# Ledger of designs, part 109: peptides against a protein of PDB entry 3ZN8

Target 1, 125 residues: chain A of PDB entry 3ZN8
Amino acid sequence: LEEYDKIQKKMEDVMEGKGKLTLRDVYAQIIALRKMGPLSKVLQHIPGLGIMLPTPSEDQLKIGEEKIRRWLAALNSMTYKELENPNIIDKSRMRRIAEGSGLEVEEVRELLEWYNNMNRLLKMV

## One batch from the design tools (peptide; made by RFdiffusion4, then SolubleMPNN)

Design b2_p28_5_s3 (from b2_p28_5, 14 letters changed)
Fold by OpenDDE base, seed 1:
Order: C-alpha cells, then sequence, then structure tokens
Structure b2_p28_5_s3 (fold): chain B 125 residues (1-125), chain A 28 residues (1-28)
C-alpha cells in the first residue's frame, strides 16, 4: 500500500508540473503491482466488483504478465542515469539493453514509446 | 579489433543477464 501511494503521489506531481515521470517510477510501479498480484485476484472474487472490473481472459492476463516480465528485464539492464533520464537512450544504449535483457531491440523501443506516451498524457492532464 | 569489440559486447551482455537473474531471484 505504501509503495502504491508513492506512485500515485509521483503521478500527481507530474500532472502538476512539479516532476517528471521516470523509468525508475515505472519500475517501482511494476514491483508494486506484482506485490499486489494475489490481492487483485482476491478482489476479482468479491461479488459485485467483478461487474465493474472487466475480467481479462486468463490468456490476456498471461500475455500481460509476460510483457511485464520482459519490461522488468529491460529496466534491470538500464543504468540509473538511463532510468532517471530515458531520453538519453540512443540506438547504442537500446541495443545494449536489449542484449543484456535477452530482448529484441523492438521490445525495448516499445517500452520507451509507452513511457513517452504516458509522460505526454500525464502532462496534458 | 572488431572481433575484440564483439567479444567485449558478448561478455557485457552475459554480465547484464547474470545481474538480471540475481534481481529476478530477489523479486521472487
Amino acid sequence: as target 1 above (125 residues)
Amino acid sequence: REKEEEERRKRRATLLQLIEQFRKEELE
């Protein structure tokens, strides 16, 4: 719960222009979500909440979990400087991250594109 | 020179994969 509150506060700070979302924040979010994994499953079994939360198919959950694992691999292959300032990640850095994480360069690019889109969205609100 | 750079890249990739494995185990 404490980790989730820190992430929400960080998102609020970014929306207010007081900060920038970083890949370090994304990393913290993924870790928090993984810790909540069992709790999310419990919440899905609460009668009445299942009507408001579209239960993704078991296959979509597996695909999402695998994508998150790959993104964690990529994040774990980044330096602190890259995590704090993802905009410094050039083609050479992106290749290094891909090779270090056992991912395709395209998958690392997708993560960075997702990050850029999220950071733009938070600045528009 | 190109072969030595490629070997250094392979060694670096292996080291990063090992670091990733250790971090994965710490997160389990």
Scores: peptide ipSAE 0.117, ipTM 0.603, DockQ to the pose 0.018
Fold by OpenDDE base, seed 3:
Structure b2_p28_5_s3 (fold): chain B 125 residues (1-125), chain A 28 residues (1-28)
Amino acid sequence: as target 1 above (125 residues)
Amino acid sequence: REKEEEERRKRRATLLQLIEQFRKEELE
């Protein structure tokens, strides 16, 4: 619960222009959601947490959980500098992250595209 | 040249292991 409140405050600070969302923040959110266990299902119904669409089927929930696990593996293969500043991730870094996480380069690109889209959305609010 | 590439691969693997260990310690 305390970790959840820190995440909410960070999102509010970013929406107010007082901060920047980083992949470190994304990592912290994923870990917090995993620790909350069945409460994560309740959080999936909160509009704006943006990782899962409303009313996924049980199969879509499983696919989403697998995707989150893959993204966590990618995040675990990033340096601190890359987590804080994802914009430095070039093709060479992206390939290294993919190789280190057992992912395709395209899956790492998809994570970075998702991050960029979220960061754009938060700046428009 | 091939030995240098292998050594670079080993150094990268070691760096990834250190990064993973550091994260495990931060989560404990």
Scores: peptide ipSAE 0.114, ipTM 0.587, DockQ to the pose 0.018
Fold by OpenDDE base, seed 4:
Structure b2_p28_5_s3 (fold): chain B 125 residues (1-125), chain A 28 residues (1-28)
Amino acid sequence: as target 1 above (125 residues)
Amino acid sequence: REKEEEERRKRRATLLQLIEQFRKEELE
């Protein structure tokens, strides 16, 4: 709960134009969510900003949870510098992360695209 | 070339292990 509250506060700060959301924050969020149990229980507590999961059917929840698990594997294959500054992730780094996580390069690209889109969204609010 | 690729693979494996250890410590 304390880690979750820190993440929410950071997201609020970023929406206020204070600071930058990083992949470290995304990682911390995923870990906090997993500690709280199935995503279905946590969705009730996430203000809709963190992981834009549409209000999912149970099957969509499972698909989302699998995608998040894959992204977690990618995040676990990133260096601290990459987590703090995802913009430094070039094709070589992306390939390393993919191969380290057992993912396709495209799946790592999708994670980075999601991160970039979320950062753009948070800056527009 | 093959030796350099093997060394690159070894260095990468070590880095991944260090990252994994750091993640375990962060979760404790």
Scores: peptide ipSAE 0.118, ipTM 0.599, DockQ to the pose 0.018
Fold by OpenDDE base, seed 5:
Structure b2_p28_5_s3 (fold): chain B 125 residues (1-125), chain A 28 residues (1-28)
Amino acid sequence: as target 1 above (125 residues)
Amino acid sequence: REKEEEERRKRRATLLQLIEQFRKEELE
């Protein structure tokens, strides 16, 4: 819970133009979300929230979990400098990360594209 | 050439292990 609150505050700070979202923050968020997995199930049992939260099919949850697991493997293959400044990740670094994580280069590219899109969205708000 | 490639692979594996260890320690 404390880690999740820190990440939420950092996202709020970035939305206010105070700070920068990094892949380190993304890593911490993924870990926090995995630790909270049972809590998400509890929230689905709260009357009114289950109607507003699309209950992903159990199959969609499994697909999402596998994607998150792959992204964690990629993040675990990044240096601190890369996590803090993802913009330094060139083709050589991306290939290194892919081979180190057992992923395709395209999957690492997808993670970086997702990060770039998220960072753009947060700056537009 | 094969020995140099093997040494490069070993150095890379060591770097990845160190990065992973550092990330585990940061999460503890």
Scores: peptide ipSAE 0.117, ipTM 0.598, DockQ to the pose 0.017

Design b2_p28_5_s4 (from b2_p28_5, 15 letters changed)
Fold by OpenDDE base, seed 2:
Structure b2_p28_5_s4 (fold): chain B 125 residues (1-125), chain A 28 residues (1-28)
Amino acid sequence: as target 1 above (125 residues)
Amino acid sequence: REEEERRRRLRRATLLQLILERELEELK
């Protein structure tokens, strides 16, 4: 609960332009989500919202969970400086992270692309 | 006023988490 409230405040600060989302914040968010379960399950318990959200298939949940596990392996292979400033991650760093996590360089690139897209979306909301 | 701000914060946070989940789904 306390970790979740810290993540929420950090996301609010980023939306207000008072901060930057980092991969450390992403790591903390993934851990909090895994502890609370999918927000889709929480939303199903809210009257009127569960009817508008398609329940992901069990196979889609498994694919998403495996992708999250791979991204956690990548994040655990990053240095503190890389987690705080993902924009310093060059091709050499991506290859090291991939090798350290047992991932393809492309999967590490996808994580970084997702992070960049998320950080753009946060500034637009 | 504080309860409305708390509801707005919770809605924003939920929206960001939904965006996160959707982006994870689109990457399937």
Scores: peptide ipSAE 0.073, ipTM 0.568, DockQ to the pose 0.294
Fold by OpenDDE base, seed 4:
Structure b2_p28_5_s4 (fold): chain B 125 residues (1-125), chain A 28 residues (1-28)
Amino acid sequence: as target 1 above (125 residues)
Amino acid sequence: REEEERRRRLRRATLLQLILERELEELK
């Protein structure tokens, strides 16, 4: 619960423009979600939002969990400096992360693209 | 007031999570 409250507060600070989302924050979020169980259970605990969103199909949840597992492997292969500032991840770093995680370079690129898109979306809200 | 702020905070964190899920689905 305390880890989740810290993650929530960090996400709020980012939405308020008081901070930047890092891959360390992403890692913490993924770990908290895995500890809490499927995202569907987390959504069910939020009054008024679990009723308006289509519950992802069980198959969509499984595919999402597999991507999250792969991204965790990539995140575990990153240095602290890369986690705090993902913008330093060049092609050489990306290849090293892919090799260290057993992923394709493209899968590491997708994680970084997702992170960049997320940071853009958070600045628009 | 504090309970409304807590509810607003929960809604924002949830919106982030939903955006995360949706973007993860679009990347599938």
Scores: peptide ipSAE 0.087, ipTM 0.580, DockQ to the pose 0.257
Fold by OpenDDE base, seed 1:
Structure b2_p28_5_s4 (fold): chain B 125 residues (1-125), chain A 28 residues (1-28)
Amino acid sequence: as target 1 above (125 residues)
Amino acid sequence: REEEERRRRLRRATLLQLILERELEELK
């Protein structure tokens, strides 16, 4: 419960312009979500999802859960400086992270793209 | 009022996150 309140407060602070979302915050979110159970249970706790989005198939839930596991492996291969300042992750760092996590470089790139898009979206809310 | 607006903003951000995650999956 306390971890969720911290994540929620951080999301609010970013939306209010009082903070910046980091990959450390993303890591904390993934860990918190995994403590709730499988992605299927997490989605059931999101109010209005069943009204606005078609219920994802069991296969889509498995794909999403595997993607989250891969992203967690990438995040575990990052330095504290990279987690706090993802904008310093160049091609060399991205390759090192991919090799250390057993991922393709493109999967690490996708995580960084997702993070950048998330930061843009949170500033527009 | 302010707490309800914060909850609305958070729900919108979470929905935008899920949409973005789905779009990135469809691009694979």
Scores: peptide ipSAE 0.102, ipTM 0.609, DockQ to the pose 0.245
Fold by OpenDDE base, seed 5:
Order: C-alpha cells, then sequence, then structure tokens
Structure b2_p28_5_s4 (fold): chain B 125 residues (1-125), chain A 28 residues (1-28)
C-alpha cells in the first residue's frame, strides 16, 4: 500500500508538471503492479469502472506479462544514470543493455520508444 | 472533498496504468 501511494503521488506530480517520468518510475510501477496483480482485475471489482474498460483476454494478459518480464530484464541491466535520464541511452548503451538482458536490441529500442511516447502524452495532459 | 480528490487521484493513476498497458499491447 505505501509503495503504491508513492507511485501514485509521483504520477500526480508528473501530470501536474512538478516532475518527470523516468524509467526508474516505470520500474517501480511494474514491480508494484506485479505485487498487486493486474489493476484490470482490481478494477473489475469496482462497480461502474469495470464496464468502461475492455477486459483483456487471459491470453492477452499472459502475452502482456511476458513483454513486461522482458522489459524488467532490460531495466535491471540499466545503470542508475540511464534509469533517471533515459535520453542518454545511445546505440552503444542500448546494445550493452540488450546483451546484458539477453534481449534483441530492437526490444530495448521498443521500450525506449514507448517511454518517449508516454512522456510526450503525459506532457499533453 | 477529500474523498472526491482521492477518487480523482485513483482515476488518474488508473488511467496512466491503462495507457501503459495499452501501449504495451500496441507494441506487440
Amino acid sequence: as target 1 above (125 residues)
Amino acid sequence: REEEERRRRLRRATLLQLILERELEELK
């Protein structure tokens, strides 16, 4: 609960323009999500919120969980500086992260592209 | 007022998480 409240507060601060979302924040969210289970299951138990969200199929949840596990491996292979400032991750760093995580360079690129897109979206809200 | 703020905070955190999950699916 306390870890979730910290993540929630960080997300609020980012949405209010008081902070920047980092890959460390992403890591913390993924860990919290894995501890709480998919919020989609928690939201299904909240009357009136579960109806508005397409519940992913069990197979879609499994595929999503596998992608999250791969991204956790990449995040665990990053330095503290890279987690705090993902913009410093060049092709050489990306290759090192891929090699250290047992992933393709493309999968690391996808994570970074996703992070960049997310950070753009959060600045528009 | 505090309950409404708590509900707004929960909705925002949920929306961010859903965006995260959905963008993860679109990258498949």
Scores: peptide ipSAE 0.093, ipTM 0.585, DockQ to the pose 0.271

Design b2_p28_6_s1 (from b2_p28_6, 13 letters changed)
Fold by OpenDDE base, seed 5:
Structure b2_p28_6_s1 (fold): chain B 125 residues (1-125), chain A 28 residues (1-28)
Amino acid sequence: as target 1 above (125 residues)
Amino acid sequence: LLEELLKQAIEAGDKKAVLDALLALRLS
């Protein structure tokens, strides 16, 4: 809980314009969420979620865990510079990351596109 | 439900809630 709170505080600072959300931050948040157990339980601690979320099936949890594992593998294959500035990741870097993580290049591209879309949305909030 | 929460977070201007909802939607 303490580690989660630290990460959440950092995220709050970023969201308040005191920093930039990077892939390193995404990595940290993923780790924090995993430590809290099932995501449904984590969401119960988020303000505004005053309702009991349906508990996902074990199979759904496994699917989610696999996705998390794959994204973490990609993130672990990135350099510090890439994690801090994902926009520098070109086709050559994507291929390297994919090969290092055992993923398809398209999966790495998907992660980066998700990150970019997230940033665009956050700027509009 | 998560999509609706995302919408509400955006409307409320709660960036943290938006981030949490986005992560939840993508990773679960």
Scores: peptide ipSAE 0.255, ipTM 0.751, DockQ to the pose 0.474; fails the geometry check
Fold by OpenDDE base, seed 4:
Structure b2_p28_6_s1 (fold): chain B 125 residues (1-125), chain A 28 residues (1-28)
Amino acid sequence: as target 1 above (125 residues)
Amino acid sequence: LLEELLKQAIEAGDKKAVLDALLALRLS
């Protein structure tokens, strides 16, 4: 719960323009979420979410966990500089990360696109 | 559904709702 609060505060700071979301932050978030247990339990800690979202099925939870696991593998294959500044990740770096993580290059690209989209959305608020 | 909720939260300027929606998208 304490880790969750820290992550939430970080995201709020980014939304307020007090900081920048990095892949290092994403990594920390994933690790914290996994330590908290199943994703369903994490969602229960988010006020109001339970009334807006249907309860995920077991299969949906497994799919989500697998995706996070794969992204975590990609993140573990990145350098500190890449985690801090994802914009430096070119095709060569993506290929290296993919090979190191056992993922397809497209999966690494998907992670980066997700990050970019999230970062843009946070800055819009 | 989650994407729609996120859009609505952004349009409403509800920072908390945006954060929650982003978290939900990450977990799904």
Scores: peptide ipSAE 0.028, ipTM 0.540, DockQ to the pose 0.339; fails the geometry check
Fold by OpenDDE base, seed 2:
Structure b2_p28_6_s1 (fold): chain B 125 residues (1-125), chain A 28 residues (1-28)
Amino acid sequence: as target 1 above (125 residues)
Amino acid sequence: LLEELLKQAIEAGDKKAVLDALLALRLS
């Protein structure tokens, strides 16, 4: 929960244009999430969300966990410079990251796209 | 903040945005 609060504060700073969400931040979030447990445990603390959102099956949760593990592997294969500035990751870097993490290039691209979308959403708020 | 993003995504009916926000929350 303490790590969660730190992440929330960081996100608030980004939303206010006082900072930039980096893949290093994403890494920290993933680690925090894994410590918190299933997403259902996180969502249950948010009033109304448990009612509005369908609860994923146990199998879906496992699939999600595997995806997160794969993304974590990709992040672990990135350089500090790439983590701080994901925009520098070109095709060559992406291929290197994929090979180093045992992932397909498309999986690395998906992670980067997710990151970009997240940043975009934060700026829209 | 992530909670707010999730709420906004739900209100907008953007399924992809909802999934992204949920993923972000889970990562937190």
Scores: peptide ipSAE 0.079, ipTM 0.599, DockQ to the pose 0.162; fails the geometry check
Fold by OpenDDE base, seed 1:
Parts: sequence; structure tokens; C-alpha cells
Structure b2_p28_6_s1 (fold): chain B 125 residues (1-125), chain A 28 residues (1-28)
Amino acid sequence: as target 1 above (125 residues)
Amino acid sequence: LLEELLKQAIEAGDKKAVLDALLALRLS
């Protein structure tokens, strides 16, 4: 619950122009989310979501956990400069990150695209 | 579903709902 509130606060700060969402922030948030436990425990704190969304199966939770683990591996293979400024990550950097993390380049692209979409959406709010 | 909720929240200007939807998408 505390970690959940911190994540919300960070997003609010970014939306209000008090900060910028970086991959370092993403890393911290992912770690915090993992400590919170099952997704259902987090989702229950979102008003109305528990009613609208089905409870994830154990298999679905495992798939999500694996994806997060892979993204963490990618983040751990990035330099501090890349984490703070993801826009500098070109094809060469993506390949290095992929090789260092044991991922496909496409998986790194997916992470970056997700980040870009998230940041774009936050700025639109 | 979450993506649709996000779109609806943005269109409605409900900042809290947008943040919640974004968080939910991040968790998924």
C-alpha cells in the first residue's frame, strides 16, 4: 500500500511538471510492485477495478512475473546515462542491452516503446 | 479492457482514474 501510494505520487509529480519519468524511476517502481505481492492485492486498491476486471489466474500471474523479470534484466544492463535519458538508446545500445540481458532486441524495443507510451500518456493528462 | 478504461479516463479528464489505469497497465 505504501509503495502503491509512492508510485501514484511520482506519477502525479510528473503530470504536474515537478519531474520526469525515467527508466530509473520505472526500475524503482517495478521493485516496489514486486514487494507488494500478487497483482490482485495491488488491484484491490484501485476503485472499481476489482469489479470490472477478472481475477488473474496463477498462470497469468506467472506470465506477468516473467515479463517483469526480463524487463528488470534489461534495465540492469543499461548505463546510468541510458536510464536517465532513454532517448539516447539507439540500435547499437539496444543490441548491447539485449546481449547483456539475454533478451532479444525486440524485447528491449518493447520495453522502450512501453516507456515512451507511458511517458506520453502522463504528459497528456 | 484496461486500455479502454485509460482512454475513457483521459477523455473524461479524470486524472485519478488515468493514473490508476496506467498503474494497472504497468502491473500487467
Scores: peptide ipSAE 0.036, ipTM 0.539, DockQ to the pose 0.321

Design b2_p28_6_s2 (from b2_p28_6, 12 letters changed)
Fold by OpenDDE base, seed 4:
Structure b2_p28_6_s2 (fold): chain B 125 residues (1-125), chain A 28 residues (1-28)
Amino acid sequence: as target 1 above (125 residues)
Amino acid sequence: LLEQLLKQAIEAGNKQAVLDALLALRLS
């Protein structure tokens, strides 16, 4: 719970322009969430989410967990420099990361795209 | 749906809702 709060604060700081979200932060968040237990349980700890979203089916939760697991593998295959500055990740780096994680290059690209979108959205708030 | 909720949260200036939506997008 403490780790979760720290991550939330980090995201809030980024939203306020007090910092920059990195893949290192994303990694920390994923690890923290996994330590909290199944995703279904984590979702229950998010105020208001149950009101906004329907309860995911067991199958949907499994799909989400698998995706996170795959992204975690990609993150584990990145260098510290890449995690801190994802913008340096070019096609060659993506291919290396994909090979190291057992993923398709497109999956790595998807992760980076998600990160970029998230970072952009946070800065808009 | 989740993307729409995120957009709505941003437009409303609801920081907590934005964070929740982003997390939900990742978990889905």
Scores: peptide ipSAE 0.086, ipTM 0.591, DockQ to the pose 0.329
Fold by OpenDDE base, seed 2:
Structure b2_p28_6_s2 (fold): chain B 125 residues (1-125), chain A 28 residues (1-28)
Amino acid sequence: as target 1 above (125 residues)
Amino acid sequence: LLEQLLKQAIEAGNKQAVLDALLALRLS
């Protein structure tokens, strides 16, 4: 619950222009959500969301958890400068990150694309 | 719509998509 509140506070700060959403922030959010347990527990604390959703199957949870672990490996292979300013990550940096994390370059690209999509959405506000 | 996206992400076990959907909900 405390981690959830931190996420919400960070989002509010970003919305108010007090900061920007970086990969460092994304990393923190992912870690926080992993500590929360079942996603249903997180959702029930979201205002306006009155839907109790069933938890994914054990197999689905494993798949999702593996994907998260892979993305975290990529994030852990980034420099502070890259985490703070993901836009500087060029092809050379992506290859280095992929090699350092044991991932395919395409997986690193997927992470960056996901981040970019979130950032675009944020800029629309 | 965002709730539906969130539901789909949860059902798929895609935590990344859940994060994205939650972000979208927070911004809405």
Scores: peptide ipSAE 0.135, ipTM 0.633, DockQ to the pose 0.097
Fold by OpenDDE base, seed 1:
Structure b2_p28_6_s2 (fold): chain B 125 residues (1-125), chain A 28 residues (1-28)
Amino acid sequence: as target 1 above (125 residues)
Amino acid sequence: LLEQLLKQAIEAGNKQAVLDALLALRLS
């Protein structure tokens, strides 16, 4: 919950023009919250949501954990400059990152697309 | 803020936005 509040504050700062959410921020949160547990533990703090959404199965949790582990590998293969400014990551950089992390290029694209979608959502709220 | 993102995504019926918001919550 403490780390949850930190990332929430960071997102609020971005909305107020006091900074931007970077992949370095994402990396820091992932490594800090590896023991976060099931998503349901987080969602239970959102009023009414626990009733609205189904509880993920153990298999679903494992799939999610694997995805995060793979994304962490990709982040570990990025340069500091790329982590701070993901927009500089072109096709050549994506291929290097994929090869260095043992991922497919499409998986790296998925991570970047998620990051971009998050920033778009922040601007809409 | 993440809670608001999720609520907004649900209200809009945007499945991808819901998934993105849920993933963000998982990472926080």
Scores: peptide ipSAE 0.158, ipTM 0.660, DockQ to the pose 0.159
Fold by OpenDDE base, seed 3:
Structure b2_p28_6_s2 (fold): chain B 125 residues (1-125), chain A 28 residues (1-28)
Amino acid sequence: as target 1 above (125 residues)
Amino acid sequence: LLEQLLKQAIEAGNKQAVLDALLALRLS
């Protein structure tokens, strides 16, 4: 997918300090690749990891898929400015996003924390 | 790229980074 390649290139740019991965990019990735199968299928293509990591149960996979769907709802409730600059999202914005998406504030916080961690990881590599 | 990030996170023993990378892979 062209969109997938764009996201990959952007991630590479972030690693090189030439750009910033945004929630807009995350949103685009989710929309473009929603029909991807379980994570286990991806991990099977990585030599050695299939042995090192336990495979999640079907129930655990469903929980993960539900989390992604909920995060998508949160992203759909964000403004353009928030998607481009998630760091501006304060308590008031989080509450609005949560209410608009039918989520708990803690779920929105979790999404933002994940995003921040990903950016930190990309910059450290 | 994501696969490499996952490997590095595992080698570093950073559990949170591993989980984050796995989630990113799932989205890809």
Scores: peptide ipSAE 0.166, ipTM 0.670, DockQ to the pose 0.169

Design b2_p28_6_s3 (from b2_p28_6, 10 letters changed)
Fold by OpenDDE base, seed 4:
Structure b2_p28_6_s3 (fold): chain B 125 residues (1-125), chain A 28 residues (1-28)
Amino acid sequence: as target 1 above (125 residues)
Amino acid sequence: LLEKLLEQALKAGDKKAVLDALLAKHLS
């Protein structure tokens, strides 16, 4: 819960233009989420918006866990500079990261795209 | 589902919900 609050504060700061979301932040968020347990534990912190959220099945949890594991492998294969400034990651860097993590280049690209999308969403709030 | 939740949260201006939804996407 404490880690969750720290992450929220960081994200709020980014939303307010007080900072930038980095892949290092993403890494920390992923680790914190994993420590919190299944997605249901995270979702319970969301105030009711009139949306019924189904409990993820075991299979869904496994799929999510595998994706997270793969992304963590990619993140662990990045340099500090890349984590701090993902924009410097070009095709050559992506290939290196993919090779180092045992992933396809497309998977690394997907992670970066996800990051970019998330960063844009945060700035919109 | 998560995308819809995020969209709804954004439209509602619920910052906390947005943050939570973004975090939740890590697992999906």
Scores: peptide ipSAE 0.021, ipTM 0.497, DockQ to the pose 0.436; fails the geometry check
Fold by OpenDDE base, seed 2:
Structure b2_p28_6_s3 (fold): chain B 125 residues (1-125), chain A 28 residues (1-28)
Amino acid sequence: as target 1 above (125 residues)
Amino acid sequence: LLEKLLEQALKAGDKKAVLDALLAKHLS
């Protein structure tokens, strides 16, 4: 719960323009969340005020966890400069990251797109 | 689905809902 609160605070700071969400932040958050236990256990701590979230099946949770593991592999293959400034990741860097993490280039692209979308949404608030 | 929730929350101007949706998406 303590880590959860830290994550929320960080997100709030970004939403208020007090900071920038980086892949380094994402990495730290994922690690913190994994320490909290299964994704189902973490999700139940989200109040979800004003949001009706469907309850994923056990299989769906496992798929999600595997996806996160794959994304962590990608993040582990990034340089500090890339983690701090994901916008510098070009095709060459993306390919290197994919090869280093054992992922397809498309998976790395998906991660970056997810990050960009999330960051964009935070800035829109 | 979570993206739709984000869109709805943004349209409604519900900051808390946006945050929750983002967190949920991050955890999924």
Scores: peptide ipSAE 0.018, ipTM 0.488, DockQ to the pose 0.283
Fold by OpenDDE base, seed 1:
Structure b2_p28_6_s3 (fold): chain B 125 residues (1-125), chain A 28 residues (1-28)
Amino acid sequence: as target 1 above (125 residues)
Amino acid sequence: LLEKLLEQALKAGDKKAVLDALLAKHLS
């Protein structure tokens, strides 16, 4: 719960122009969320006025966990400079990251696209 | 699904819902 609140605060700060969401922030958030347990455990702390999501099955949780694990591997293969400034990640850097993490380049691209979409959404709020 | 929820929340101006959806997306 405490970690959840910290993540919310960080996102609010970014939305208010008090900071920038980086991949380092994403990494920290993912770690914090994983420590909270299954999505259902996290969602139970969200007020009913928010988004109502269906309860994921055990299989869905496993799929999500695997995806997160793979993304963490990619993040662990990035330099600090890349984590702070993901926009510098070109094709050569993506290939290096993919090779270092045991992922396909397309998976790294997916992560970066996800980050970009997330950042754009935060700025629109 | 989560992306659609995000879009809906953004259109509605529900900042809290957007943040919640973003957090949920990190877990899936």
Scores: peptide ipSAE 0.021, ipTM 0.492, DockQ to the pose 0.307
Fold by OpenDDE base, seed 5:
Structure b2_p28_6_s3 (fold): chain B 125 residues (1-125), chain A 28 residues (1-28)
Amino acid sequence: as target 1 above (125 residues)
Amino acid sequence: LLEKLLEQALKAGDKKAVLDALLAKHLS
């Protein structure tokens, strides 16, 4: 819960123009969410959910969890500089990260593409 | 917009998409 509150404060600062979302922030968020347990529990702490939607099947949750674990492996293989400034990750860095994490280069590219899309979304909001 | 994305992700059972939407919502 303490980690959750810290992340919320960080996110508020970012939205107020006091910072930017980095992959380090993403990493921290993923870890915090996992510590909170099942996604259903996480959702209970998020205001603004007008309806309780059907929860995904356990199998689908496991598949998603595996994807997250793979991304965490990629993040763990990045340097501090790369985590803070993902835009510096070129093809050479991407290959190194993939090899270090046991992932395909395309999986690392997917993570970076997701990050870029997230940034675009945040700028739009 | 973010709430709609979250709802769509939940309906689809896409945990990654749910996480993405949650992150975006928390940051907004």
Scores: peptide ipSAE 0.020, ipTM 0.522, DockQ to the pose 0.103; fails the geometry check

